Peptides against a protein of PDB entry 5ONS. Designs and how they scored, part 2

Target 1, 181 residues: chain A of PDB entry 5ONS
Amino acid sequence: MFKKFDEKENVSNCIQLKTSVIKGIKNQLIEQFPGIEPWLNQIMPKKDPVKIVRCHEHIEILTVNGELLFFRQREGPFYPTLRLLHKYPFILPHQQVDKGAIKFVLSGANIMCPGLTSPGAKLYPAAVDTIVAIMAEGKQHALCVGVMKMSAEDIEKVNKGIGIENIHYLNDGLWHMKTYK

## One batch from the design tools (peptide; aimed at target 1 R83 H86 K87 Y88)

Design b2_p29_6 (made by RFdiffusion4)
Pose (drawn by RFdiffusion4):
Structure b2_p29_6 (pose): chain A 181 residues (1-181), chain P 29 residues (1-29)
Amino acid sequence: as target 1 above (181 residues)
Amino acid sequence: EEEEEEEELEELLEEREEEAEEFAEELEE
């Protein structure tokens, strides 16, 4: 989603949200990520203004104190930014690719099933369309936010095709936009 | 006690942000 994204060519503007809208977004975040509820007062303090950074192709980025928290396209599901995920790794279920796939996902490639079924990789049960944190064999931190395109059981069996769609990866255009200011 | 816990959490989150920069730089190389 952000492979060729930068602030100049992709950010149209930034709107500050009213209280009515903030509560609705928080509710959606709760529905989508149940375990995030106890942490929202920390991530989105009552005191801080909440802004949506509007981007081309109807991408929205939710910001608090200039920190990028979540993003979505159209009115689709919210995804945590990798920076927010690094602060709260438990927000998402995990999938671990083998170390050989790291170079490909850091270049923006989708995750193929061999990257999840090979030794060094760990594949956990997940239904299709689940938003997952991509972990790397031998790495402590997540390097990609993905969406299951095949269920985990199908990935083990079919073992060919895109297993996980690469949505956001380390040092993509979104990662380079450290803060909005 | 609640204020001390809040300050410790903020410091932890700042450390994690520093680690995220270091980790991203390591993989960029």

Design b2_p29_8 (made by RFdiffusion4)
Pose (drawn by RFdiffusion4):
Structure b2_p29_8 (pose): chain A 181 residues (1-181), chain P 29 residues (1-29)
Amino acid sequence: as target 1 above (181 residues)
Amino acid sequence: EEEEEEEEEEEEEEELEEELEEKLEEAEE
């Protein structure tokens, strides 16, 4: 989603949200990520203004104190930014690719099933369309936010095709936009 | 007693924020 994204060519503007809208978004975040509920007062303090950074192709980035928290396209599901996920790794279920796939996902490639079924990789049960944190064999931190395109059981069996769609990866355009200011 | 409890909660929140920032700095290294 952000492979060729930068602030100059992609950010149209930034709107500050009213209280009515903030509560609605928080509710959606709760529905989508149940375990995030106890942490929202920390992530989105009552005191801080909440802004949406509007981007081309109807991408929205939710910001608090200039920190990028979540993003979505159209009115689709929210995804945590990798910076928010690094602070709260438990927000998402995990999938671990083998170390050989790291170079490909850092270049923006989708995750193929061999990257999840090979030794060094760990594949956990997941239904299709689940938003997952992509972990690397031998790495402590997540490197990609993905969406299951095949269920985990299908990935084990079919073992060919895109297993996980690469949505956001380390040092993509979104990662380079450290803060909005 | 209520004021002391509020000060302790604020300290815990400041410590948690510092830990979260450290985790982010480690992840970016």

Design b2_p29_8_s2 (made by RFdiffusion4, then SolubleMPNN; from b2_p29_8 with E6K E9K E11K E17K E18K E22K E29K)
Fold by OpenDDE base, seed 4:
Structure b2_p29_8_s2 (fold): chain B 181 residues (1-181), chain A 29 residues (1-29)
Amino acid sequence: as target 1 above (181 residues)
Amino acid sequence: EEEEEKEEKEKEEEELKKELEKKLEEAEK
């Protein structure tokens, strides 16, 4: 999603959200990420304005006090930014890739099944279309936010093709954006 | 005290992120 993203070229505008819209978004975030509910007032304090940064390709980034929290495309599901996920690593279920997959993930490549089933990888139960944090062997912080393209069960059984779609990764255009006020 | 603990935690998180970034860059070589 952000492989060729540049803030200067790809941001269209920024809007401040109405209270009713913020409430709707908060409810959606709790629905998508039930574990976030106790933390949501810390992440999105009621006193702080919530903004949407509108980008090209129908990308929207949810921001509070300039911090990039979540993003979506075409009003689809929200994804946490890696920066938010590093603060709240429990927001997403995890998958772990092996050391050999790291360079490919950091190039924006999709995660292939062997990188999730090999020694050094850890594959946890997850359904198709589940948004997941991609961890790497020997690394503490997520290097990618992805979407399961196969169930964990099918990844193990089939063990070929795209297991997880790479959506947002370390050092992509969204990562480099850092803040937006 | 709560603000100091928060600032310390934020510093530790930033250091861990920098360490990760460095280790990931090394893995790309």
Scores: peptide ipSAE 0.243, ipTM 0.727, DockQ to the pose 0.082
OpenDDE base, seeds 1, 2, 3, 5: peptide ipSAE 0.151, 0.044, 0.087, 0.112; ipTM 0.664, 0.587, 0.554, 0.564

## One batch from the design tools (peptide; aimed at target 1 W39 R83)

Design b2_p30_1_s1 (made by RFdiffusion4, then SolubleMPNN; its pose is not in this set)
Fold by OpenDDE base, seed 1:
Structure b2_p30_1_s1 (fold): chain B 181 residues (1-181), chain A 30 residues (1-30)
Amino acid sequence: as target 1 above (181 residues)
Amino acid sequence: SEYDEEYKKFLEEFEKEKKKKEEEEKKKLE
């Protein structure tokens, strides 16, 4: 999603959200990420304005105090930014790729099944279309936010093809967009 | 911290679910 993303070229405008819209978004976030509810007031303090940065390709980035928190494309689900995920790693279920897969993940490549089933990888139960944090063998922080293209069960059984779609990864265009006010 | 405890609990539950699923899959193969 952000492989060729640049703030100067791909950001269209920024809109401050009304209170009612913010409430709706918070409810949506809790629905998507139930575990975030106790932390949501810390992540999105009531006193702080919430903004949407509108980008090309119908990408929207949710920001508070200039921090990039979540993003979505069109009216799809929200994804946490890696920066937020590093602060709150439990927002998403985890999957772990082996060491060999790291370079491919960091290039924006989708994650192939063997990279999730090989020694050094850890595959956890997850349904298709689940948004997941991609961890890596020997690394502490998530490398990527992805979407399960197959269930964990099917990844193990089939062990071929795209297991997880790479949505947002370290050093992509969104990562380099540190803040936006 | 509360965060650390919540994260720890998350990881424990996650691993528990993994083990449970692995055991179920093993039983299917027996």
Scores: peptide ipSAE 0.042, ipTM 0.524, DockQ to the pose 0.029
OpenDDE base, seeds 2, 3, 4, 5: peptide ipSAE 0.029, 0.021, 0.027, 0.027; ipTM 0.503, 0.439, 0.455, 0.465

Design b2_p30_1_s2 (made by RFdiffusion4, then SolubleMPNN; its pose is not in this set)
Fold by OpenDDE base, seed 1:
Structure b2_p30_1_s2 (fold): chain B 181 residues (1-181), chain A 30 residues (1-30)
Amino acid sequence: as target 1 above (181 residues)
Amino acid sequence: SKADEEQEEFLKKHKEELEKKEKELKELLE
């Protein structure tokens, strides 16, 4: 989603959200990520305005105090940014790729099934379309936010093709955006 | 004050964690 993303070229505008919209978004976030509820007031303090950075390709980035928190495309599901995920690693279920897959993930490549079934990988139960944090062998912090294109069971059984779609990865355009005030 | 000391310790730990994260992220990007 952000492989060719550049803040200067791809950001259209930024709007401050109304209270009612913020409430709706918070509810949606809790629905998508139940574990975030106790932390939501810390992530999105009531006293702080919530903004949406509108980007090309119908991408929207939710921000508070300049921090990029979540993003979505075409009003679909929200994804946490890696920066937020690093602070709150429990927001997403995890999948772990082997060391060999790291360079490909960091190039924006989708995660292939063998990279999730190898000895250095850890495959956890997850259904198709589940948003997941991609971890790497020997690393503590997520390097990618992805979407399951196959269930964990099918990844293990088929062990061929794209297991997880790479949505947002370390050092992509969104990562480089860092903040937006 | 005790509160100040606690805050200082918190900030210290936070700084250390951030440094660790930064190091790891740099290593991932090498």
Scores: peptide ipSAE 0.077, ipTM 0.523, DockQ to the pose 0.029
OpenDDE base, seeds 2, 3, 4, 5: peptide ipSAE 0.022, 0.024, 0.021, 0.028; ipTM 0.451, 0.492, 0.436, 0.482

Design b2_p30_1_s3 (made by RFdiffusion4, then SolubleMPNN; its pose is not in this set)
Fold by OpenDDE base, seed 5:
Structure b2_p30_1_s3 (fold): chain B 181 residues (1-181), chain A 30 residues (1-30)
Amino acid sequence: as target 1 above (181 residues)
Amino acid sequence: SKYDEEREKMLKEIEKEKKKKEEEEKKKKE
């Protein structure tokens, strides 16, 4: 989603959200990520304005005090940014790729099944369309936010093709944006 | 803080699941 993203070229505008809209978004976030509820006031303090950065390709980035928290495309599900995920690593279920897959993930490539079933990888139960944090063998922090294109069960059984779609990865355009005030 | 406690709890659970997976994979190879 952000492989060719550049803040100067791809950001259209920024809007401050009304209280009612913020409430709706918070409810949606809790629905998507039930475990975030106790920390949502810390992540999005009531006293702080919430903004949406509108980008090309119908991408929207939710920000508070300049921090990039979540993003979505075409009013689809929200994804946490890697920066938020690093602070709250338990927001998403994890999948781990082997060492060999790291280079490809960091280039924006989708995660192939063998990278999830090989020694060094760890595949955990997850249904199709589940948003997941991509961990890597020997790394502490998530490398990528992805979406399961196959169930974990099917990844193990079929073991070929795209297992997880790469949505947001370290050093992509969103990562380099860092903040937006 | 409450956050720190819950964070540590969740991190421990994640590590537990990772270890469980590793053990299962080891058993499968035997």
Scores: peptide ipSAE 0.027, ipTM 0.448, DockQ to the pose 0.028
OpenDDE base, seeds 1, 2, 3, 4: peptide ipSAE 0.025, 0.023, 0.025, 0.021; ipTM 0.457, 0.459, 0.438, 0.438; seed 4 fails the geometry check

Design b2_p30_6 (made by RFdiffusion4)
Pose (drawn by RFdiffusion4):
Structure b2_p30_6 (pose): chain A 181 residues (1-181), chain P 30 residues (1-30)
Amino acid sequence: as target 1 above (181 residues)
Amino acid sequence: EEEEEEEEEEEEEVEEFQEEAEEFEEEVDE
């Protein structure tokens, strides 16, 4: 989603949200990520203004104190940014690719099933369309936010095709936009 | 009391994660 994204060519503007809208977004975040509920007062303090950074192709980025928290396209599901996920790694279920796939996902490639079924990889049960944190064999931190395109059981069996769609990865255009200011 | 202790432990773990995330992101941003 952000492979060729930068602030100049992709950010149209930034709107500050009213209280009515903030509560609605928080509710959606709760529905989508149940375990995030106890932590929202910390991630989105009552005191801080909440802004949406509007981007081309109807991408929205939710910001608090200039920190990028979540993003979505159209009115689709929210995804945590990798910076928010690094602070709260439990927000998402995990999938671990083998170390050989690191170079490909850092270049923006989708995750193929061999990257999840090979030794060094760990595949956990997940239904299709689940938003997952991609972990790497031998790495402590997540390197990609993905969406299951095939269920985990199908990935084990079919073992060919895109297993996980690469949505956001370390040092993509979104990662480079450290803060909005 | 057990629930309060569990909440404190979760807060401490989150603080550790935030420290580790700061250090890791400084390396990634280089």

Design b2_p30_7_s2 (made by RFdiffusion4, then SolubleMPNN; its pose is not in this set)
Fold by OpenDDE base, seed 3:
Structure b2_p30_7_s2 (fold): chain B 181 residues (1-181), chain A 30 residues (1-30)
Amino acid sequence: as target 1 above (181 residues)
Amino acid sequence: EEKKKKEEEEKKMKELIEEGEKRAKEAEAE
């Protein structure tokens, strides 16, 4: 989603959200990420304005005090940014890729099934279309936010093709944006 | 006190990850 993303070229505008809209978004986030509920007041304090950064290709980035928290495309599901996920690693279920897959993940490539079933990888239960954090062998922080294109069960059984779609990765255009006020 | 707080936060994070994995498994079974 952010392979060729640049803040100067791809940001259209920024809007401050009304209280009613913020409440709606918070409810959507709790529905999508139930474990976030106890932390949501820390992530999105009531005293702080919430903004949407509108980008090209119908991308919207949710921000608080300039911190990039979540993003979505075409009013689809919200994805946490890697920066938020590093602070709150429990927001997403995890999948771990082997050491060999790291290079490809960091280039924005989709995660192939063998990279999730090989020695050094760890495959955890997840349904198709689940948003997941991509971890790597020997790394503490998530490398990528992805979407399961197959269930964990099917990845293990079929062990061929795209297991997880790469949505956002370390050092992509969104990562380099850092903050927006 | 800061050490205790950090340990409690780490424990909470681990519990939330485990609960998330459980929910994902249950959703796949439906």
Scores: peptide ipSAE 0.041, ipTM 0.565, DockQ to the pose 0.046
OpenDDE base, seeds 1, 2, 4, 5: peptide ipSAE 0.034, 0.021, 0.023, 0.025; ipTM 0.566, 0.533, 0.488, 0.560; seed 2 fails the geometry check

Design b2_p30_7_s4 (made by RFdiffusion4, then SolubleMPNN; its pose is not in this set)
Fold by OpenDDE base, seed 2:
Structure b2_p30_7_s4 (fold): chain B 181 residues (1-181), chain A 30 residues (1-30)
Amino acid sequence: as target 1 above (181 residues)
Amino acid sequence: KKEEEEKKKKEEQEELEKEGEERAKEAEAL
């Protein structure tokens, strides 16, 4: 999503959300990420305005006090930013890639099944279309936010093709945006 | 009690922010 993203070229506008819209988004976030509910008032304090940064390709970034929290495309599901996920690593289920897959993930490549089934990888039960944090062998922090293109079971059985779509990765255009006030 | 709870929540937030920033820097160094 953000492989060629640049803030100067790809940000169109920023809007402040109405209270009713914020409430709807908070409910959607709790539905998508039940584990976030106890933390949501800390992440999105009631006193603080919530903004949407509108970008090219129908990308929207949810921000509070300039912090980039979540993003979506075409009014689809919200994804946490890696910066938010590093603060709250439990927001997403995890998958772990092996050491060999790291360089490909950090290039924005999709995660191939062998990188999830090899020694040093850890594949946890997850359905297709589940948003996941991509961890790496011997690393503490998520490298990527992805979407399961196959179930964990099918990744193990088929062990070929794209297991997880790379949506947002460390050092992509969204990572480099850092903040937007 | 309420003020102490608000203070505790603020301190917890500041710690999580600091830890998250440290984690981000560590991730950038990889």
Scores: peptide ipSAE 0.111, ipTM 0.639, DockQ to the pose 0.439
OpenDDE base, seeds 1, 3, 4, 5: peptide ipSAE 0.029, 0.040, 0.021, 0.024; ipTM 0.502, 0.482, 0.445, 0.436

